# Ledger of designs, part 287: peptides against a protein of PDB entry 7BDX

Target 1, 212 residues: chain A of PDB entry 7BDX
Amino acid sequence: EMGAAACTLLWGVSSSEEVVKAILGGDKALKFFSITGQTMESFVKSLDGDVQELDSDESQFVFALAGIVTNVAAIACGREFLVNSSRVLLDTILQLLGDLKPGQCTKLKVLMLMSLYNVSINLKGLKYISESPGFIPLLWWLLSDPDAEVCLHVLRLVQSVVLEPEVFSKSASEFRSSLPLQRILAMSKSRNPRLQTAAQELLEDLRTLEHN

## One batch from the design tools (peptide; made by RFdiffusion4, then SolubleMPNN)

Design b2_p27_1_s2 (from b2_p27_1, 16 letters changed)
Fold by OpenDDE base, seed 1:
Structure b2_p27_1_s2 (fold): chain B 212 residues (1-212), chain C 212 residues (1-212), chain A 27 residues (1-27)
Amino acid sequence: as target 1 above (212 residues)
Amino acid sequence: as target 1 above (212 residues)
Amino acid sequence: SSVTDALFEETLRISDKVYEEDLAKRR
């Protein structure tokens, strides 16, 4: 209980850039983010056996941890820290996104995808994530999610790859051969305006790359 | 482990006034400080049976909690919050200071005494603490500690009472009848200059009150 | 919990702003 409460408060205050700088300015940040990955991994592994109550203290704890990572990655110095010093955490987030089933832990997946997108604003981060083994298959697996918010954040991450020529060129062949075009076209017709816009923009970006 | 790491980071960032305001501006602060008191109490109660390793994750967790309370109480809005909304935590801190033996958990006692002193800067806080049952006997019990830093912070808390006429007048009879004058005189001869100064100042303040 | 939802929405708001600012730089 107390750990979850402390982590929730830390998440709340991490919305401030000055607080993120304070978190990273200490010598405790490395240990914290290392244990964060392990804790999130342990939680996701525990879901296969028991229907852990989604409202458990443990779920709240992991949700707050993912929130902290996302808010840290929203700041330039936070992105630089994660890419340089916490790569194992990024690997863990990618693994956990693959381990979760469609419709499972939707809000947690959204936070993890937001954190990866935020890291991808840093060119080193984008290179690191996109060069991860099975990254392209993982994106298409995640686009099979029934949740519109999960799909939105996957499309944004795909767009981040497509808009960077140096990164896209390395994956362009695999990307073109496996692109779930019918799924993206269906999303461009969504009643969710955010999802509709993201899918339409990605389709326009892809058309531009076919003509170049 | 993860809880202790999160609490340690929260403690580190709570040194900022803006972070304290952010902690208190949320609706989680009440629950956090309630659980804080219970967690600290559980830790102190566990010390009677097993020589808990002073460097345990649990000890670090409780130390960080006491640090957060102290940093919150260092700010005017934090004092007002503790006095108005977290009185049970103040009661718990007073109880735990009585439950700990001389020389036991020295650093934790120092943080707890610092938090009480910081609260005592608020007149409502000073009134609340000084009107607590057994407050005067507790001060003299704490002055029996062999640690100079514990004794220093006890003397500062005594001085906070003595310098407020409205508060001192209520306890003046009990205070004068139980004053460990020989102990305070011994502290005024300490080789520790901070303890020496605090004891000398308190003796001067007491002499001034005898002449008024 | 209502508080967890509020923190989630705030995190979402921050990241949406970051997305719009990033997209404007890449286009």
Scores: peptide ipSAE 0.494, ipTM 0.837, DockQ to the pose 0.239
Fold by OpenDDE base, seed 3:
Parts: C-alpha cells; sequence; structure tokens
Structure b2_p27_1_s2 (fold): chain B 212 residues (1-212), chain C 212 residues (1-212), chain A 27 residues (1-27)
C-alpha cells in the first residue's frame, strides 16, 4: 500500500518539468529506473498465471511507474537521460508491449506507448527504438489491438518513424512490405476523432513518401 | 526495493517548496500521510523482536518517509497542512519517539524531532504538540539519549516552547519542576559546537524567564 | 481507482501537448 501511494504521489508531481529535473539531478535516478524496468517486467510475467486483480496495489504501483517514465520522457532532459542511461528500460518497455495480449492492460500499454513516443522526439531515442529487433512486427501486432487509444498511440509512434527520413530509410523496405494498409484505412474511418485524425495524417505522410 | 527507491526519490524532490505545494495540492496527500504514520508505527513495533537489519528496504523506506514529513514541515503551507489534517501523524511521531530506546534508530529520531520542530514554527502546531499527554516527560527522556544530534534537536524543540509565552505559561510549572538542569548544563560544556551553542542559548532563555 | 484515472488523464493531456508541439516542429 505505502509503496503504491508514494509512487502515485511521485507520478503526480512528475508532471512538472522542475520536478523531472530534480529527479534526474540526483544520484538515485539510474537505480530508480533500473528497478522500474525489473518491477514492470515481474508484474507482466505474473499476469499469465493468477488473475491479478487489476486494482491490486501491485497494478497501481506499476501503472504509476509507467506514468513517471512517460512524464520524464515528456521533457527534453528526461528524454536525453532515458536514451543515454536507461536503454534497458526502453528494451523492457518494448518487450512488455510484445508480451501483453490484445486488450490486456490497456491503460498500461497506453502509458508505455506514450513513453516510447516521447523518447522518439529525441533523434537518438528514435534511432535506438526503431533499430530494436522486431520493432516493425511489434508495431503491427499492437495495431491489431481492439482499443482505440492503444491504436492511436501506435499510429503516433509510426508517424514519428515516417517523419524522420534518416530513420525511415533504414526500415523503409520492411515497413512497406508489411504495412497493414487496410487496418490503417479502417482507422481513418473510425468514430473516434483522435484515431481518425492520426490515421488520416499518417496516410497523407505515407502518400507524400511514395511520390518522393 | 522499488517502494524504497520511489520514496527516496520523493524525499529528494520534497526539498523544493514547489514540490511540497504539488504534493499537498493533490487529493492524495491525506491518504499518503495517514499511511505514512501507520507504516512508521508498524516498523517501530517490529524492532522489539527481530534484529531488522538497519539497512533493510523497510528501514530505508521508513527513513525516507520521515524525511518527506520533515521537508513538508519545513514549508509554511506544509506545516499548516500537517497541523490541520495530519494530527494523527503528529501523535504517531510523538509515540514512536517514546517507544524507541536510547541510541536506537538515531537517524530516524533526528528526522522525527526535526519534523516536530518544523511543525512547532506554526503556533497552532506548537500548541498541539506541547499539549500532547506526556510531552514534557518525553522531552526529558529523549534528552537522556547518548547521541549528540538527538539531544540537539530536543533542545531546539524545548527552545521553541520556551520562546512562546502563550504555550510556555500552560506548562511552566511542570517544566520548571522536572527540568534536567544538570543535563543541560553538561550539554553546554559539550565538545560538539552545535549542541554546546543550543544548550547555552536555552540556558540564557531560561534565565531571562526567571527574571521576568 | 478514480485517483489513478485522474493522473492518467493528466499524463495523457501532457503527452498530447508534447505531441502537438512536436508535430508542429516536424511539419
Amino acid sequence: as target 1 above (212 residues)
Amino acid sequence: as target 1 above (212 residues)
Amino acid sequence: SSVTDALFEETLRISDKVYEEDLAKRR
């Protein structure tokens, strides 16, 4: 209980840039984010067995950890820190996104995807994530999720790759050959305005890349 | 492990006034400080049995919690919050200071005493703490501690009472009748400069009160 | 919990602003 409460407060205050700078300016940031990855991994591995109550202290704690990572990655210095010194955490997030089933832990997936997008604003971060083994298949697998918010944040991450020529050129062949175009077209007709807009923008960006 | 790491980070960032305001501005502050008291109480109750390793994750967690309370109480709005809405936590801190043996958990005692001193800067807080049952005997019991830093923070808390006429008048009879004068005089001769100064200042303040 | 939902919405709001600002710089 107390750990979840402390982590939840830390999540709440991490919405401030000054708090993110204070977190990262200490000698404890490295250890915190290393243990964060391990804790998230242990939680996701425990889900395949017991029906862990979604509202358990453990679930709330891991949700808060993912929220902290997302808020840290929302700030430029936080992105730089994660890319330089917490690559194992990024690898863990990518792995956990692959281990979770469609519709499973939707809010946790959204936070993890948001954290990856925020990291992808940093060119070095985008390079690191996009060069991860199985990255392109992972994006398409995640795009099969029935949740509109999961799909939205996947489309944003795809857009981050597409809008960066130096990154896109390395994966363009695999990307084009495996692109779930019919799925993205279906999303462009979604009743969810955010998902609809993101899918339309991505389709426009893809068309622009085919003409160049 | 992760709970201790999160709480330790929260402690580090709570040194900022803006972070304290952010912690208290949320709907979670009440719950957090209520669970804080319970967690600290559970830890101290566990010490009378098993030799809990002083460097255990539990010990580090409770130490960080006491640090957070101290840092919150260092800010005016934090003092106002603790005095108005976390009186049970103040009662818990007073109780735990009585339950710990001389020389036991010295750093935790120092943080708890610092938190009480910081609260005592608020007149309403000083009134509340000083009107607690057994407060005067508790101060003298704590002043018997062999640790100079514990004794220093006890003397500061005594000074907070002595310097406030409205508070001191209510306890002056009990205070004067039980004052460990020889102990305070011995502290005024301490080789620890901070303890020496605090004891000398308190002796001067006491002399001033006898002449008025 | 309602409290975790509020923090989730705030995190979402922050990241939406970050997305809009990033997209405006890339276009």
Scores: peptide ipSAE 0.494, ipTM 0.837, DockQ to the pose 0.253
Fold by OpenDDE base, seed 5:
Structure b2_p27_1_s2 (fold): chain B 212 residues (1-212), chain C 212 residues (1-212), chain A 27 residues (1-27)
Amino acid sequence: as target 1 above (212 residues)
Amino acid sequence: as target 1 above (212 residues)
Amino acid sequence: SSVTDALFEETLRISDKVYEEDLAKRR
């Protein structure tokens, strides 16, 4: 309980750039993010055994951790830190996104996807994530999620790859061969306006790349 | 482990007034400080059974909690919050200071004493603490600690009482009858300059009150 | 709604702003 409360307060204050800088300026950031990955992994691995009540202290704790990572990644220095010093955490997030079933832990998936997108604003981060083994299959698997918000943040992450020529060129053949175009087209007709817009924009970005 | 890491980061960032305001501005502060007291109490009660390694995750966690309380109490709104909404925590800190043996958990005692001193800057807080049952005997018992830093912060807390006429007048008879004058005089000759100064200043303050 | 939901929405808001700012730089 107490750990979850402390972590939740840390999440709340991490919305401030100055607080993110303070978190990272200390010598404890490395240890914190190292343990963060392990804690998130342990939690996700436990889900298949015990139907943990979604409102458990552990669930809240992991949710707060994912929130902290997302807020840290929202800042340039936070992205640089994660890419340089917490690659294992990025690997863990990618792994956990693959381990979670469609519709499982939706809000946690959204936070993890948001964190990856935020990291992807850093070119080194985008390169690192996109060069991860199975990244492209993972994106398409995640687009099978029934949750519109999950799909939205997947599409944004795909867009981040597509809009970076240096990154996209390396994966262009695999992207084109595996792209779930029918699924993205279906999303472009979604009643969710955010999902609709993201799918339309991605389709436009893809069309632009086919004509260049 | 993870709870201790999160709590330690929260402690670090709580050095900022804006972060303290952010901690308190949320609806979670009450729960956090409620659980804080319980956690600290449980830890201290566990010490007589298991010689917990001083460097345990639990020790670090409780130390960080005490640090957060101290930093919150360093700010006017934090003091007001503790006095109005977390009196149980103040009671717990006073209790734990009584339950810990001389030389036991010295750094934790220092943080707890610092938090009480910081609260004592608030007149309502000083009144509340000083009117706690056994407060005066507790101060003198704490002055028996072999640690100079413990004694320093006890002397500062005593000074906070002595310098507030409205508070001191209520306890003046008990203070005068129980004051460990020989111990304070010995501290005024300490080789520790901070302890020496605090003891000298307190003796001067006491002399001034005898002449008024 | 749990306090967690409010923090989630705030994190979402921050990341949405970051997305819009990033997209505006890339387009």
Scores: peptide ipSAE 0.495, ipTM 0.838, DockQ to the pose 0.238
Fold by OpenDDE base, seed 2:
Structure b2_p27_1_s2 (fold): chain B 212 residues (1-212), chain C 212 residues (1-212), chain A 27 residues (1-27)
Amino acid sequence: as target 1 above (212 residues)
Amino acid sequence: as target 1 above (212 residues)
Amino acid sequence: SSVTDALFEETLRISDKVYEEDLAKRR
């Protein structure tokens, strides 16, 4: 209980840039983000057996951790920190996104995807994430999720790759050969306006790249 | 481990007034401080049996909680919050200070005493603390501690009472009859300069009150 | 919990703003 409460407070205040700078300026940031990855991994590994209720203290705790990572990555210094000093956490997030089944821990997936997108604003971060083993298959695996918000944040992450020619060129062959075009086209017809817009924009960005 | 790390980060950032305002502005502050008191109480109750190593995750967690309370109490809105909405936490801190033996959990005692002193800057807080059952006996119990830093913060809390005539007048009879004058005089001769100064100042303040 | 949901929505709002600002710079 107390750990979840403390972590939830830390999540709430981490919406401030000044608080993120204060978190990162302390000598404890490295240890915190290291343990964060381990804690998130332990939680996801525990889900395969016992149906942990989503409202458990452990679930709340991990959700708050993912929220903190997302809010840290929303800031330039936070992105630089994660990319330079907490790559293991990025690897963990990518792994956990692969380990989670479609429809499993949707809100946690959304936060993890948001954190990766926020990191991808940093060119070093985008390079690091996109060069991760199995990144492209992971995107398509995640795009099979029934949740519209998961799919939205996957599409945004795909767009981040597509809009960066230096990154896209390295993966262009694999990307073109494995692109779930029919799935993206279906999303462009979604009743969810955010998902519809994101899918349409990505399709336009892809068309622009095919003509160049 | 993760709870202690998160709580330690929260403690670190709580040194900022803006962070304290953000903590208090959230609907979770009441719950957090309620659980804080319970967690601290559970920890202190656990000490009577097994020698919990001071460096345990639990010890670090409780230490960070006490640090957060202290930092919150350092700010006017934090004091007002604690006095109006978290009186049970103040009662818990007073109880725990009584339950701890001389030399036991010295650093935790220091933080708890600092939090009470910070609360005592608010006249409502000082009134509340000083009107607590057994407050004066508790001060003298704590002043028997072999630790100079514990004694220093006790002396500061005593000074806070002495410097407020409206509060001191209510307790003046009990205070005068039970004052460990010889102990305070011994502290005024301490090799610890901070303790020496605080004891000397308190003795001067007491003399001034006897002449009025 | 309602508070967790509120924090989630705030995190979403922040990241949506960051997305729009980033997209505007990349286009």
Scores: peptide ipSAE 0.495, ipTM 0.838, DockQ to the pose 0.238

Design b2_p27_1_s3 (from b2_p27_1, 17 letters changed)
Fold by OpenDDE base, seed 4:
Structure b2_p27_1_s3 (fold): chain B 212 residues (1-212), chain C 212 residues (1-212), chain A 27 residues (1-27)
Amino acid sequence: as target 1 above (212 residues)
Amino acid sequence: as target 1 above (212 residues)
Amino acid sequence: SSLTEALFEETLKRNEEVLEKELAKRR
């Protein structure tokens, strides 16, 4: 209980850039984010393959941790820190997104995807995550999720790759060969306006790349 | 481990007034500080009468909680919140300071005393804590501690009472009858300059009150 | 919890603002 409460407060206040700077300016940041990855991994490993996200103190705690990482990654200095000093946490997030089944821990997946997207704003971060083993298959795995918000954040991450020629060129062959085009086309017709827009923008970006 | 890490980060960032406002602006603050008191109480109750503060995750967590309370109480809005909405936490801190033996959990005692001193900056807070049952005996119990930092913060809290005529008048008889004058005089000769100064200032304040 | 949901929505909203700013830089 108390740990989850403290973590939730830290999540709330980490919405401030000044708080992110304060978190990272201390000597405790590295250890905190290291333990964060381990805690998230332990939680996901404790889930039976069919267990959905429960409103437990443990789930709330892990949810708040993912929220903190997302808020840190939303800030330039936070992205710099994650990409330089907390790569193991990024690897853990990528792994956990692969370990979770479609429809499992949907809200946690959304926060983790948001954190990766925020990291992708930094070219160094985008390079790091896109060069991770199985990154392209992971995107398609996540895009198979029935949740529109999961799919939205996957599309945004795909767009970050597509819009960066230096990154896209490295995986362009795999990307083109495995692209779930019909799935993205279906999303461009979604009743969810956010998902619809993201899918349409990605399709436009992909068309631009085919003509070049 | 992770709870202690999160709590420690929250303690660190709570040094900012803006962070204290952010902590208190949320609907979670009441629950957080309620659980804080319970957690601190559970920790102290788990201590055998001769167990010193160990460098455990639990002790670090409780230490960070006391630090957060201290930092919140250092800010005007935080004092207002504690005095109005978290009186049970103040009662718990007073109780725990009574339950701990001289030399036991010295660092925790210092943080708790700092929090009470910070609350005493608010007249309403000073009234509340000074009107608590056994407050004067508690001050003398704490002043018997061999630790100079404990004694320093006790002297500061005593000074807050002495400097407020409205508060002092209510307990003046008990205060005068039980005042460990010889102990305070000995502290005014301490080799610790901070303790020496605090004891000397208190003796001057007491002399001023005897002449009125 | 209602609060976890509120923080989730705030985090979503903030990330939409980040996205808008980044899209504006790429245009």
Scores: peptide ipSAE 0.301, ipTM 0.817, DockQ to the pose 0.208; fails the geometry check
Fold by OpenDDE base, seed 5:
Structure b2_p27_1_s3 (fold): chain B 212 residues (1-212), chain C 212 residues (1-212), chain A 27 residues (1-27)
Amino acid sequence: as target 1 above (212 residues)
Amino acid sequence: as target 1 above (212 residues)
Amino acid sequence: SSLTEALFEETLKRNEEVLEKELAKRR
């Protein structure tokens, strides 16, 4: 309980750039983010067995951890830290996104995807994530999620790849060959306006790339 | 482990007034400080049995909690919060300071004393603490600590009482009758300059009160 | 918890602001 409470408070205050800088300026940041990955992994692996109550202290704790990572990644120095000093955490997030079933841990997936998107704002971060083994299949796996918010954040991450020629060129062949075009087209007709717009924009970006 | 890491980070960032305001502005502050007291109490009660390794994650966690309380109490709004909304935590700190043996958990005692001192900057806080049952005997118990830093912070708390006539007048008779004068005189000759100065100043304050 | 939900929504909102800033840089 106390750990979850402390972590939740840390999440809330990490919305401040100054707080993120303070977190990163300390000698504990490396250890914290290392253990964060381990804790998230342990939690997700525990889900295959018992229906952990979604509102458990452990669930709240992991959710807060994902929130902290997202808030850290929202800032330039935080992205640089994650990409330079906490790649194992990024690898863990990618792994966990792959291990989770469609519809499972939706809000956690959203936070993890938001963190990856925020990291992708940094070209070095985008390169690292996109060059991760199985990244393209992972994107399509995640697009199979029935949750519109998960799909939205996946589409945004895909768009980040597509809009960066230096990144997209490396995977363009695999990307084009495996693209779930029918799924994206279906999303472009979604009643969710955010999902609809993101899918439309991605389709436009893809069309532009076919003509260039 | 992760709880201790999160709590340690929260402690570090709580040195900022803006972070303390953010902590207090949330709906979780009450719960956090309630559980803080319980956690600290549980830890201290566990010490009577097994030699908990001083560097355990649990020890670090409790130490960070005490640090957070200290940082919150360093700020006016934090003091007001503690005195108005978390009196049970203050009661717990006073209790734990009484339950700990001389030389036991020195650093934790120092943080707890620092938090009480910080609360004592608020007249309402000073009144509350000083009117706590057994407060005066507790001060003398704590002055029996062989640690100079513990004694220093006790002397500062005593000074806060002595310098506030409205507070001191209520307990002056008990205070004067139980004052460990020989102990304070010995501290005024300490090789520790901070302890020496604090003891000298307190002796001067006490002399001034005898002449007025 | 209600707070976890509130923090989630705040995090979402902040990320929309990040997105808007990044879209503005790419244009």
Scores: peptide ipSAE 0.299, ipTM 0.816, DockQ to the pose 0.194
Fold by OpenDDE base, seed 1:
Structure b2_p27_1_s3 (fold): chain B 212 residues (1-212), chain C 212 residues (1-212), chain A 27 residues (1-27)
Amino acid sequence: as target 1 above (212 residues)
Amino acid sequence: as target 1 above (212 residues)
Amino acid sequence: SSLTEALFEETLKRNEEVLEKELAKRR
C-alpha cells in the first residue's frame, strides 16, 4: 500500500519540469529506473492470459511507474537521460508491449506507448526504438488491439517513423510489405474522432511517400 | 526495494517548496500521510528491544517517509496542512518517539524531532504538540539519549516552548518541577559545540524567565 | 482508483499538448 501511494505522489509531481530535473540531477535516478523496468516486467509476467488489469495495489504501483516514465520522457533532459542511460528500460517497455495480449492491461499499454512516443521526439530515441528487433511486427500486433486509445498511440508512433526520412528509409521495405492497410482504413472510419484523424493523417503521409 | 527507491526520490524532490505545494495541492496528500503514520508505527513495533536501526529496505523506506514529513513541515503551507488535516500523524510521531529506547533508531528519531520542531514554528502547531498528553515527560525521556544529535533536537523543541509565553504559561509548573537541570548542565559542557551552544542558550532563557 | 484515473487523464492531456508542439515544429 505505502509503496503505491508514494509512487502515485511521485507520478503526480513529475508533471513539473523542475521535478523531472530534480529526479535526474541526483545519483538515484539510474537505480530507480533500472528497478522500474524489473518491477514492471515482474508484474506483467505474473498476469495470467485472461486476467485484465487488476484494481490492486500492485497494478496501481506499476501504473504509477509507467506514468513517471511518461512524464520524464515529456521533457528534453528526460528523453536524453532515457536514451543514453536507461536503454534497458526502453527495451523492457518494448518487450512488455509484446507480451501483453490485445485488450489486456489497456491503460498500462497506453502509458508505455506514450512514453515511447515521447522518447521518439528525440531523433536518437526514435532511431534506437525503431531499430529494435521486431519493432515493425510489434506495431502491427499492437494495432490489432480493440481499444481505440491503444490504436491511437500506435498510429502516432508509426507517424513518428514515417515522418523521419532517415529512419523510414531503413525499414521502408519491411514497412510497405507488412502494412495492415485494411486495419488503418477501418480506423479512418472510426467513431472516435481522435483515432479517425490520426488514421487519416497517416494514410495521407503514406500516399505522399509513395509519390516521392 | 522499488517502494524504498520511489520514496527516496520523493524525499529528495520534496526539498523544493514547489514540490511540497504540488504534493499538498492534490487530494492524495491526506491518504499518503495517513498511511505514512501507520507504516512508521508498524516498523517501530516490529523492532525488538535491542535491535538497532537495520540497514534494510524497510528502514530506508521509513527513513524516507520521515524525511518527507520533515521537508513538508519546513514550508508554511505544509505546517498548516499537518496541523489542520494530519493531526493523527503528529500524534503517531509523538508516540513513536516514546516507544523508541535511548540509542535506538537514532537517525529516525532525529528526523521525527526535526519534523516536530518545524511544526512548532506555527503557533497552532506548537500549541497542539505541547498540549499532547505526556509531552513534558517525553521530552525528558528523549533527553536521556546518549546521542548528541537527538539531544540537540530535543533542546531546540524545549526552546520553542520556553520562548512562547502563551504556551509556556500552561506547562510552567510541570516544566519547572521536572526539569532535568543536571542533564542540561552536562550538555552545556559537551564536546559537541552545537549541543553545547543549544544547552547554554536554553539555560540563559530559563534564567531570564525566572527573573521576569 | 479515482485518483489513478485522474492522473491518467492529466497525463493524456499533457501528452496531447506535447504532440501539438511537435506537430507545429514539423509543419
Scores: peptide ipSAE 0.298, ipTM 0.815, DockQ to the pose 0.180
Fold by OpenDDE base, seed 2:
Structure b2_p27_1_s3 (fold): chain B 212 residues (1-212), chain C 212 residues (1-212), chain A 27 residues (1-27)
Amino acid sequence: as target 1 above (212 residues)
Amino acid sequence: as target 1 above (212 residues)
Amino acid sequence: SSLTEALFEETLKRNEEVLEKELAKRR
């Protein structure tokens, strides 16, 4: 309980850039983000295949950790820190996103995807995550999720790759050969306006790249 | 481990007034400080009578919690919050200080005493803690501690009472009848310069009050 | 908890603001 409460408070205050700078300005940041990855991994490994995210202290704690990582990655200095000094955490997030089944731990997946998206704002971060083993298959696996918010953040991550020529060119053949076009087209007709817009924009970006 | 790491980070960032305002500005503060008191109490109750503060995750966690309370109490809005909305936490700290033996959990006692001292900067806080049942006996119990830092913070708390006529007048008879004058005189000759100075100042304040 | 949901929504909102700022830089 108290750990989850402390972590939840830290999540709330980490929305401030000054707090993120204070977290990162101390020698404690590396240890904290190392243990963060380990804790998230331990939680996901403890989940039985059919269990949704439980309203437990442990799930609350991991959710708050993912929120902290997301808020850190929302800030330029936080992105630079994660990309340079906490790559293991990024690898862990990518792995955990692969280990979770469609519909499993949906809120946690959303926060992890948000953290990856925020990291992808930095070209170094986008390069790092997109060059991760199995990244393209992971995107399609995640895009198969029934949750519209998961799919939205996957589409945004795909768009971040597509909009960066230096990154897209490296994986363009694999991307084009495996692109779940029918799934994205279905999302462009979604009743969720955010998902609909993101899918339409991605389809436009893809068409623009085919004509160039 | 992760709880202690998160709490330690929260402690570090709570040195900022803006972070304290952010902690207190949300509906989360009440729950956090309620659980803080419960966690501290559970820890102290789990200690066997002869056990010093162990270098455990639990002790580190409770230490960080006490640090957070101290940092919150260092700021005017934090003092006002604790005095108005978290009196149970203040009661818990007073109780735990009474339940700990001389030499037991010295670092935790120092932080708890620092938090009480910070609260005592506010007249409402000083009134509240000084009117707590057994407060004067508690001061003398704590002043019997062999640790110079514990004794220093007790002397400062005693000085806060002595320097506030409205507070001192209410307990002056009990205070004068139970004052461990020989102990304070011994501290005025301490090799610890901070303890020596605090004891000398308190003796001067007491002499001034006897002549008025 | 309602608190976790509120922080989740706040984090979502902040992420949308980050997205908007990045989209503005790419235009």
Scores: peptide ipSAE 0.300, ipTM 0.815, DockQ to the pose 0.223

